# Peptides against a protein of PDB entry 6JX3: the designs that were tried, part 67

Target 1, 85 residues: chain A of PDB entry 6JX3
Amino acid sequence: AEFRLRPEISVAQTDYGMVLLDGRSGEYWQLNDTAALIVQRLLDGHSPADVAQFLTSEYEVERTDAERDIAALVTSLKENGMALP

## One batch from the design tools (peptide; made by RFdiffusion4, then SolubleMPNN)

Design b2_p25_1_s1 (from b2_p25_1, 9 letters changed)
Fold by OpenDDE base, seed 4:
Structure b2_p25_1_s1 (fold): chain B 85 residues (1-85), chain A 25 residues (1-25)
Amino acid sequence: as target 1 above (85 residues)
Amino acid sequence: GLRVVAERRATAGAAAPSISRLAPA
């Protein structure tokens, strides 16, 4: 399934890094560098497998760890109201 | 200023992805 942000979510670059803002509630979440990288690539249409491969090369992490990290982040973004289910 | 009021971290690794909800201090 395609990764998409909810329509009320906007993306901004701030002194706190990449931020996802909920225009209705006013809540917003700061993403660290790795989370921002993952979100950007997913939004660009890369598959989780593509992103995992990218992370293994850029951060020298194990593929299994990369896949788990991506899955956990996506789950968090969905459960906290930023990404569509 | 702003402060972190909630955090979600994928794994314990330093390079692991994390998100932090911010709110006025």
Scores: peptide ipSAE 0.608, ipTM 0.898, DockQ to the pose 0.741
Fold by OpenDDE base, seed 3:
Structure b2_p25_1_s1 (fold): chain B 85 residues (1-85), chain A 25 residues (1-25)
Amino acid sequence: as target 1 above (85 residues)
Amino acid sequence: GLRVVAERRATAGAAAPSISRLAPA
């Protein structure tokens, strides 16, 4: 399935990194550099597999670890109201 | 200022992705 943000979520760039803001509640989550990289690539249309490959090349992480990290992040974004299921 | 009121970490790895919900202190 395609990764998509919920319609009420906006992306903002701050001095402290990427933030996902809920325009209705005012709640917002700050993403660390790795999370921001993953989200940006997913929103650009790259598959989780593409992102995993990218992470292995950029961070010298194992493929399995990259895949697990991506899956866990996506789950968190869905469960915390930022991404569509 | 702002404070972290919730945090989600993918794994314990140093380069692991994380998200932090912020709110006024």
Scores: peptide ipSAE 0.615, ipTM 0.899, DockQ to the pose 0.773
Fold by OpenDDE base, seed 1:
Structure b2_p25_1_s1 (fold): chain B 85 residues (1-85), chain A 25 residues (1-25)
Amino acid sequence: as target 1 above (85 residues)
Amino acid sequence: GLRVVAERRATAGAAAPSISRLAPA
């Protein structure tokens, strides 16, 4: 399954980090650096498993924790209307 | 460990929260 943002969502890079703006509602979400990195890699076509491997290679994190956090983020992005189901 | 956060702002113009970084290994 391909990770994609909803069509009404715009991505902005700000001084405060990555922001996802809903062009219809006007609501926006700010991602911390880790979330932004994950989203960027997913949007580039990497699988969650690929991203988990990347995170464990670049950062001090256990594979299982990386996998859980990625899954939780993806779920949150979908449930909060930023990513397509 | 990772800290993965997405924070909602109801309207544009609200103050942005601070960003949390993950230190490289």
Scores: peptide ipSAE 0.085, ipTM 0.620, DockQ to the pose 0.072
Fold by OpenDDE base, seed 2:
Structure b2_p25_1_s1 (fold): chain B 85 residues (1-85), chain A 25 residues (1-25)
Amino acid sequence: as target 1 above (85 residues)
Amino acid sequence: GLRVVAERRATAGAAAPSISRLAPA
């Protein structure tokens, strides 16, 4: 399924890096560099598999670990109200 | 300033993705 942010979520680049702001709750989440990279690529239409391949090429990370990291991040974004289910 | 009030980290790996909820200190 397509990865999408919830409509109330705003994306900003700040001194704290990439930030997701929930306009309704006011919750403010800072993404580290890897999380930002994953979110950006998913929003651009890349599949989790594409992102995993990208991560393995940029970092000393095994494919399986990359896939697990992506899945965990996506789950967190959904559970914390930033991404649509 | 701002403080971290919650953190979600994918794994313990150095390059693992993480998100941190910030709030006024």
Scores: peptide ipSAE 0.614, ipTM 0.899, DockQ to the pose 0.771

Design b2_p25_1_s2 (from b2_p25_1, 11 letters changed)
Fold by OpenDDE base, seed 5:
Structure b2_p25_1_s2 (fold): chain B 85 residues (1-85), chain A 25 residues (1-25)
Amino acid sequence: as target 1 above (85 residues)
Amino acid sequence: SLVAVASTVATAGAAAPSITKLAPA
């Protein structure tokens, strides 16, 4: 399934990194650089598998670690109301 | 509140992917 943010979520680039703001609840979350990179790639239409391949190609990270990290991040974004299920 | 992933994917000084819930200042 395609990764998408909920329509009420706004993306902001701040001095401290990417921030996702829920316009309805007022809750907002800061993403660290790695999370922001993953989200950016997913929003650009890359699959989680694509992103895992990208991470292992560009950085010293094991494929299994990349896959787990991406899956966990996506789950967190869904559970915290930022990404569509 | 911090939600962090267990592994060590890192970019430009950042550690494994994480999200941090922010409180209004």
Scores: peptide ipSAE 0.225, ipTM 0.701, DockQ to the pose 0.344
Fold by OpenDDE base, seed 4:
Structure b2_p25_1_s2 (fold): chain B 85 residues (1-85), chain A 25 residues (1-25)
Amino acid sequence: as target 1 above (85 residues)
Amino acid sequence: SLVAVASTVATAGAAAPSITKLAPA
């Protein structure tokens, strides 16, 4: 399925790193470098499998760990109101 | 300044993705 941010979410680069802000509630979250990279790739149209392959090629990460981490991140972004279900 | 509440999303490790909820201090 397509990964998309909710329409009320804005993306900003700040001193805290990549930040996702809900323009309606004022809630916002900082992403660490890995999370930001994953989100950027997903928003660019790469599949989670593509992103997992990318991570394993760039960093010392096992494929299964990357896949789980991406899935968990996507879940967290949905649960915290940043990504569409 | 902001108050941070970290949410670790993945396996413990330097490269694991994480998000941190931010709030005004």
Scores: peptide ipSAE 0.214, ipTM 0.667, DockQ to the pose 0.703
Fold by OpenDDE base, seed 1:
Structure b2_p25_1_s2 (fold): chain B 85 residues (1-85), chain A 25 residues (1-25)
Amino acid sequence: as target 1 above (85 residues)
Amino acid sequence: SLVAVASTVATAGAAAPSITKLAPA
């Protein structure tokens, strides 16, 4: 299934960077630049494989490490109620 | 102002992705 945020989650750009806010609970999370980049590309319809390729072209990171980092981020976003399972 | 209360994702590496749970100051 395609990566998607839960309907109650809103995205905001702040002085701290990208923030994901749960409008019902009031909980919110700050994403660093790399996490924000990953989320933006996934929401635009790019696959994790696409994003991994992009990251390895922009940063000195191994493909396997990029794939693992993306998977870990997606898992965290789902487990913390920001992304749909 | 915001306060960081938890870091859910913090992978080793200068460009590694991270998310931080925040709370109002």
Scores: peptide ipSAE 0.218, ipTM 0.671, DockQ to the pose 0.703
Fold by OpenDDE base, seed 2:
Structure b2_p25_1_s2 (fold): chain B 85 residues (1-85), chain A 25 residues (1-25)
Amino acid sequence: as target 1 above (85 residues)
Amino acid sequence: SLVAVASTVATAGAAAPSITKLAPA
C-alpha cells in the first residue's frame, strides 16, 4: 500500500530536522534524521523494502533490523495521526 | 514525549528512527 500523510498534515523543514504539523489539532512532531530520511523516501514512492535496502547499503545495519525499524516508524506515524492507514 | 523505535538501525552514521511530540511555546 502507498504511504501517504494525512491531508491535514504539513511538513516543515527546520534546522532541527523534519517537523510534521497537524493543522487541525495543532499537534506536531519532530522527526530525527533517520526517521525523516525514511519518510522522505516512502513519500517519494519507495517501498519499505526499498528503504530497508537503502539503509543497509548506507549504514552497517542488518536487513531485519532495518525492516523492523521502518515498520515501527510507519506504525507510529499512523497511530499518532500523521500517516493514512 | 518521545516515540522511539526499539531496534538497532543506530550506527556511527545514523540513529534509530524516532519521533518527538513537541509542546507549544
Scores: peptide ipSAE 0.231, ipTM 0.706, DockQ to the pose 0.383; fails the geometry check

Design b2_p25_1_s3 (from b2_p25_1, 7 letters changed)
Fold by OpenDDE base, seed 4:
Structure b2_p25_1_s3 (fold): chain B 85 residues (1-85), chain A 25 residues (1-25)
Amino acid sequence: as target 1 above (85 residues)
Amino acid sequence: GYRVVASSTATAGAAAPSISRLEPA
């Protein structure tokens, strides 16, 4: 399934990194560098498998770790109301 | 400023992807 942010979510770049703002609740969520990288690639249309390959090749992350990290991040984004189910 | 009130990872600053909810300090 296509990864998409909920329509009420806005993306901002700050000195502290990528921030997602919920326009309804006013909640701010800060993404660290690796989370921001993953989200950016997913939003660009890359599959989780593509992103995992990217992490393994560019940052020497183990494939299993990359896959688990991506899955965990996506789950968190959905559960916290930032990404569509 | 803002403070972190929740984080998807147990350890701040981890290399693993993390999201942190912020609230006004």
Scores: peptide ipSAE 0.507, ipTM 0.831, DockQ to the pose 0.533
Fold by OpenDDE base, seed 3:
Structure b2_p25_1_s3 (fold): chain B 85 residues (1-85), chain A 25 residues (1-25)
Amino acid sequence: as target 1 above (85 residues)
Amino acid sequence: GYRVVASSTATAGAAAPSISRLEPA
């Protein structure tokens, strides 16, 4: 299934990086640089596999580690109410 | 951790992907 944000979540760019904001509660999550990069590419239509390949080409990281890190991030975004399951 | 080898915009020495919940000011 494609990666999608929940309808109440909006993306904002701040001086401290990308933020995902819940329009109902007002709570928000700040993403670090690598998380923001992953989310941006997923929202742009790239698959997790595409993103893993991208990370290994841009960073000194193993493919398996990149895949695990992406999966962990996606899980966190879903469990914390930012992304649709 | 992550180390930039080819990116023109990423920060060298960046941590693995992470999120941090922040309370409204």
Scores: peptide ipSAE 0.392, ipTM 0.776, DockQ to the pose 0.269
Fold by OpenDDE base, seed 5:
Structure b2_p25_1_s3 (fold): chain B 85 residues (1-85), chain A 25 residues (1-25)
Amino acid sequence: as target 1 above (85 residues)
Amino acid sequence: GYRVVASSTATAGAAAPSISRLEPA
């Protein structure tokens, strides 16, 4: 399934990292570099498996750990109203 | 390094939104 942000969510790049802003509530999520990279690649159409492969090539991380982290991030963004289910 | 971090925040009342720097991964 395609990863997509909710319509009311805007993306901002700040000196502190990527921020996802809810235009209705004013709530936002700040993402560190790795989380931002995951979101960017998912939005570009890469699958979680693609992203996990990429992470293991760029960072010292095991494939299974990368997959778990991606899944946890996606779940959090959906549950907290940033991404579409 | 490698670390996946997502942090949420909310604004109360008339307080200005604040964005804090996260530790680099």
Scores: peptide ipSAE 0.180, ipTM 0.645, DockQ to the pose 0.079
Fold by OpenDDE base, seed 1:
Structure b2_p25_1_s3 (fold): chain B 85 residues (1-85), chain A 25 residues (1-25)
Amino acid sequence: as target 1 above (85 residues)
Amino acid sequence: GYRVVASSTATAGAAAPSISRLEPA
């Protein structure tokens, strides 16, 4: 399925890096550089497989590890109310 | 400023993707 943020989530760049703000709850989340890169590529329409390939090309990361890291991040974003299920 | 009140990291390691919830300090 397509990766999408919830409608109430705002994306911004701050001194703390990329942040996601829930306009309803007021929760404020910062993403580290790797998480931000993954989210940006997913929002641009790349599949998790595409992102995994990208990570292995840009970083010294094994494909299997990249895939697990992406899956875990997406799960976390959904569970913490930032991404649609 | 802000403070970290919760963190979620996919795997161990500095380069692993992570998110952190912030609150006003």
Scores: peptide ipSAE 0.501, ipTM 0.822, DockQ to the pose 0.725

Design b2_p25_1_s4 (from b2_p25_1, 7 letters changed)
Fold by OpenDDE base, seed 1:
Structure b2_p25_1_s4 (fold): chain B 85 residues (1-85), chain A 25 residues (1-25)
Amino acid sequence: as target 1 above (85 residues)
Amino acid sequence: GLRVVESVTATAGAAAPSISKLAPV
């Protein structure tokens, strides 16, 4: 399945970086630069494999580590109610 | 102001993605 945010989640750019806000609960999470990059590219329709390749090219990150990072982030976003299962 | 009340980091890598839950001070 494609990566998607839950419908109640809105994206904002703030002085704290990218923020995902739950419009129902009022909870929100700040993303660091790497997380924001991953989320942006996934929302743009890039596959996790695409994102992993991008990370390896833009950062000093090995492919395997990039893949693990992406998977872990996606899991966290789902578990914390920001992304759809 | 706002403070971090919870933080999740994907891995221990230097450039690992992280998310931080914020709340009013």
Scores: peptide ipSAE 0.580, ipTM 0.888, DockQ to the pose 0.797
Fold by OpenDDE base, seed 3:
Structure b2_p25_1_s4 (fold): chain B 85 residues (1-85), chain A 25 residues (1-25)
Amino acid sequence: as target 1 above (85 residues)
Amino acid sequence: GLRVVESVTATAGAAAPSISKLAPV
């Protein structure tokens, strides 16, 4: 399944990092570096498996931990109205 | 200014992804 943002959500870069902005409410979520990396790669068409492999190379994390991090983030983005189910 | 009104960290890992919802004070 393709990772996609909801139509009302846009991506912006700020001095504090990536934010996801709701164009209807004006609310936005600030992402830390790891979250931004994951979202950028997913939006660019990489699979969660691809991203997990990338994270293991960039950070000192186990593959299984990377996979859990990605899954948990994606779930949070969906539950908080930023990503399509 | 702005304040964090909600924060989610995916896991307890040191490099875990996190998101923070910001709103006006």
Scores: peptide ipSAE 0.583, ipTM 0.887, DockQ to the pose 0.770
Fold by OpenDDE base, seed 4:
Structure b2_p25_1_s4 (fold): chain B 85 residues (1-85), chain A 25 residues (1-25)
Amino acid sequence: as target 1 above (85 residues)
Amino acid sequence: GLRVVESVTATAGAAAPSISKLAPV
């Protein structure tokens, strides 16, 4: 399924990194560099498999770890109201 | 100022993704 942000969520780039802002509540979450990278690629239409391959190459992480991290992040974004289920 | 009020990190690895909820102090 396509990864999508909820319609009320906006992306902002700050000196401290990517921020996801809820335009209705005013709540927001800051993403570290890895999380931002994953979200950016998913929003650009890359599959989780594409992102995992990218992470293994860019950061020399194990494929299994990359896949687990992506899944965990996506779950967190959904559970915390930023991404559509 | 702002502070972290909640943080979620996938793993303890150096390249692990993390999200941090911020709120005014």
Scores: peptide ipSAE 0.581, ipTM 0.888, DockQ to the pose 0.769
Fold by OpenDDE base, seed 2:
Structure b2_p25_1_s4 (fold): chain B 85 residues (1-85), chain A 25 residues (1-25)
Amino acid sequence: as target 1 above (85 residues)
Amino acid sequence: GLRVVESVTATAGAAAPSISKLAPV
């Protein structure tokens, strides 16, 4: 399934890093560098597998760890109202 | 300023992704 942000969510690049803002509630979440990288690549159409491979190259991280990190992040983004189910 | 009101981290890895809900103080 395609990763997509909810329509009310805006992406902002700030001095704090990447921020996801809910335009209805005004709530916002700051993403650390790894989370931002994952979200950006997913939004660009890369699969979680693609992103995992990228992370293993960018960071000294095992493939399995990268896959778990991506899955956990995506779940968090969905559960916290930023990404579509 | 801003404060973190909630944090979610994927795993315990050093470079693990995290999101932090922010709010003004």
Scores: peptide ipSAE 0.580, ipTM 0.889, DockQ to the pose 0.803

Design b2_p25_2_s1 (from b2_p25_2, 9 letters changed)
Fold by OpenDDE base, seed 4:
Structure b2_p25_2_s1 (fold): chain B 85 residues (1-85), chain A 25 residues (1-25)
Amino acid sequence: as target 1 above (85 residues)
Amino acid sequence: MTLEEAIANAHLAKPFPAPPNLRPR
């Protein structure tokens, strides 16, 4: 239930946004601003429901769409080896 | 690649597949 990055993944804040670095492979990815926000809040211990509520408050998005975006991102992070299953 | 190098070259980082940015209210 708790969102967690894989141990080899490091997070860096850059002028271009949040970057995820795989310390083993050297692969690195840049998150867009919304994705970075979601990841940050999840890492801080907020539930997907918390994040969805936050998104609907701060952004022009409906709850259902926020939930979909969060789920899609989390799935992507897991499938691409950034987050633990 | 080190974290420092990743930061220095962040502009070259591959965009992570994600839903598009939302519009702030």
Scores: peptide ipSAE 0.652, ipTM 0.903, DockQ to the pose 0.950
Fold by OpenDDE base, seed 2:
Parts: C-alpha cells; sequence; structure tokens
Structure b2_p25_2_s1 (fold): chain B 85 residues (1-85), chain A 25 residues (1-25)
C-alpha cells in the first residue's frame, strides 16, 4: 500500500530537522536525519525498494539493514498514529 | 498548537522513535 500520513498530521521543515505535528493533540515529534529522509522519499512516491537502494548508495549500510530500518520506521509511524495503515 | 508554533518550538520537540542515523559514505 502507498505510504501516507494521517490527515491530522502535518510535516514541518525546521532548522532542527523534520517535525511531525498532530493537529488534534498538539503533540509534535522530531525525526532524525535518516528517518526524515526516508519519510520524505516515501511521501514523494518512492517505493521502499527505491528508498533502500538510495540508502545503500548514500550511506554505510547493507541492503538488508536498509530494508529493516525502513520497515521498522514505517511500523513505528503507523503504530504511533502518524501514518495510515 | 499551530504549525507555526511547532516550528518555533521545534528545538523542544521529543525525538520520534526511529532507527539510529546512518553514516554517509
Amino acid sequence: as target 1 above (85 residues)
Amino acid sequence: MTLEEAIANAHLAKPFPAPPNLRPR
């Protein structure tokens, strides 16, 4: 399924990194740089496979580990109410 | 809280649980 944020979640680009804001609760979270990169690429329409390829090309990470990190982040975003199931 | 307020206070945002940062090649 296509990666999408929940409608109440907004993305803000800040000097401190990407922030996810829940418009209903008022809570906001900061993504680390790698997580922000993954989210940005997914939101831009890249597949997890595309993102994994990008990560292995640009970062010191093996394909399997890149895929694991992407999956773990996506799961976390869904479980914490940031992304749609 | 508004988006503007979130931006203004981003330095106080709690880190979202995620895999650790990767190191660039």
Scores: peptide ipSAE 0.642, ipTM 0.900, DockQ to the pose 0.937
Fold by OpenDDE base, seed 3:
Structure b2_p25_2_s1 (fold): chain B 85 residues (1-85), chain A 25 residues (1-25)
Amino acid sequence: as target 1 above (85 residues)
Amino acid sequence: MTLEEAIANAHLAKPFPAPPNLRPR
């Protein structure tokens, strides 16, 4: 299934980086720069494989570690109510 | 809160649990 945020979640760009807001609860979270980059590319329709390739080209990371980081972030987003299962 | 309020108070937002930042090449 394609990565999607829950309908109540809004994305905002701030001076401190990307913020996710739950419009129903008022809870909001600050993403670090790498997480923000991953989320943005996934929302733009890139596959996890595309994102992993991008990360290995731009950052000091091996393919396996990039894939693990992407998977861990997606899991966290789902578990914390930001992304649809 | 509204999105505008969240942006204004972004410095108080909780850090989202995620893998740490990668280092650019």
Scores: peptide ipSAE 0.655, ipTM 0.900, DockQ to the pose 0.951
Fold by OpenDDE base, seed 5:
Structure b2_p25_2_s1 (fold): chain B 85 residues (1-85), chain A 25 residues (1-25)
Amino acid sequence: as target 1 above (85 residues)
Amino acid sequence: MTLEEAIANAHLAKPFPAPPNLRPR
């Protein structure tokens, strides 16, 4: 399934990194730099496999670990109400 | 809270649970 944010979630680019604002709760969350890059690429239409390849190219990480990080982040985003199932 | 306020006060945002930052090559 395609990665999508929930409709009530807004994305803001700031000097401190990517911020996710929940329009219903009024809360906002700060993504760390790696998580922001993953989310940006997923939202741009890249698959998790594409993102894993990107991470292994740009960062000191093995493919398996990159895949695990992506999966963990996506799970967290879904479970915490940021992304659609 | 508005989007503009989120941008202006991003440094006050809670950190979203995520894997740690990777080190660039």
Scores: peptide ipSAE 0.655, ipTM 0.909, DockQ to the pose 0.929

Design b2_p25_2_s2 (from b2_p25_2, 11 letters changed)
Fold by OpenDDE base, seed 4:
Structure b2_p25_2_s2 (fold): chain B 85 residues (1-85), chain A 25 residues (1-25)
Amino acid sequence: as target 1 above (85 residues)
Amino acid sequence: MTLEEAVANAHLAKPLPAPPNLRPR
């Protein structure tokens, strides 16, 4: 299934990275550049495999590491209540 | 809080495990 944020999560772009806010709880998170890039591409409809290919093409990272980075981030976003399961 | 307030206080954001920043090729 496609990656989606929970309805209560709002997104803002800042000079220092992406901010995610849970409008119900008031919790908020700031993502670093790499995490923000991954989230942006996932939200745009790219698959994790697409994102991994993008990362390996544009950045100094091996495919396996990119895949692990993406998977770990997605897991964190889901476990912290930002992304839908 | 509002999104604007969260942005203003992003330095106080809740920690989240995140991948390391990557170096562009």
Scores: peptide ipSAE 0.557, ipTM 0.898, DockQ to the pose 0.858
Fold by OpenDDE base, seed 2:
Structure b2_p25_2_s2 (fold): chain B 85 residues (1-85), chain A 25 residues (1-25)
Amino acid sequence: as target 1 above (85 residues)
Amino acid sequence: MTLEEAVANAHLAKPLPAPPNLRPR
């Protein structure tokens, strides 16, 4: 399934990392570099498998760990109302 | 709030479980 943010979520890139704002609730989150990278790649249309391959190629991480990190992050974004189910 | 305000106050952002930062090869 396609990864997509909810329409009320706005995104900004900052010196400290990606900021996500829920315009309805006023809640906002800051993502670390790895999380921001994953989200950016997913929003660009890359599959979780593509992102895992990217991470293992460019960073010191094993495939299994990369896959787990991606899955956990996606779940968190959906559960916290930032991404569509 | 606006996105600009959220950015200005990013240090007070709501915590979100996140993966560890990775080291480049």
Scores: peptide ipSAE 0.551, ipTM 0.897, DockQ to the pose 0.869
Fold by OpenDDE base, seed 3:
Structure b2_p25_2_s2 (fold): chain B 85 residues (1-85), chain A 25 residues (1-25)
Amino acid sequence: as target 1 above (85 residues)
Amino acid sequence: MTLEEAVANAHLAKPLPAPPNLRPR
């Protein structure tokens, strides 16, 4: 399935990490570097498997850990109302 | 609020469960 942010969510790139804003509620979140990288690649159309391969190639992480990190982040984004189910 | 205001106040952002930062190879 395609990863998508909810329509009311805006994104800003900052020197201190990605910021996500819910324009309706006023809630906002700051993502760390790893989370921002995952979100960016998913929004660019890469699959979770693609992202896992990218992470294991560029960073000190095992495939299983990368896959779990991605899945957990996606779940968090959906549960916190940033990403569509 | 505006996106600019959110950026300016990012240190007060809502907590989000997120993966740990990874170290480059």
Scores: peptide ipSAE 0.555, ipTM 0.893, DockQ to the pose 0.836
Fold by OpenDDE base, seed 5:
Structure b2_p25_2_s2 (fold): chain B 85 residues (1-85), chain A 25 residues (1-25)
Amino acid sequence: as target 1 above (85 residues)
Amino acid sequence: MTLEEAVANAHLAKPLPAPPNLRPR
């Protein structure tokens, strides 16, 4: 019921975006600014609804699009083995 | 690899479906 990364995933911030590393497989991913921001907010305990409100307030995006972007990203992170179901 | 190595080679990271970057208001 809470967004969490898998325990084997490590996070680093870079000048080019957030890096996620799977310490078991050695696979790693770089997230763009929007994705990194969403992940950071979710990890800080904000709900997807909170994040959507944040995005629409701070960026030029409609609520529906923000909600879709968040849902799609969460799905991708789960499907690619970075986030717990 | 280490996290430091992943950071150094972030440009070679595995692709992930991601939302488009948003423009700040």
Scores: peptide ipSAE 0.553, ipTM 0.897, DockQ to the pose 0.865

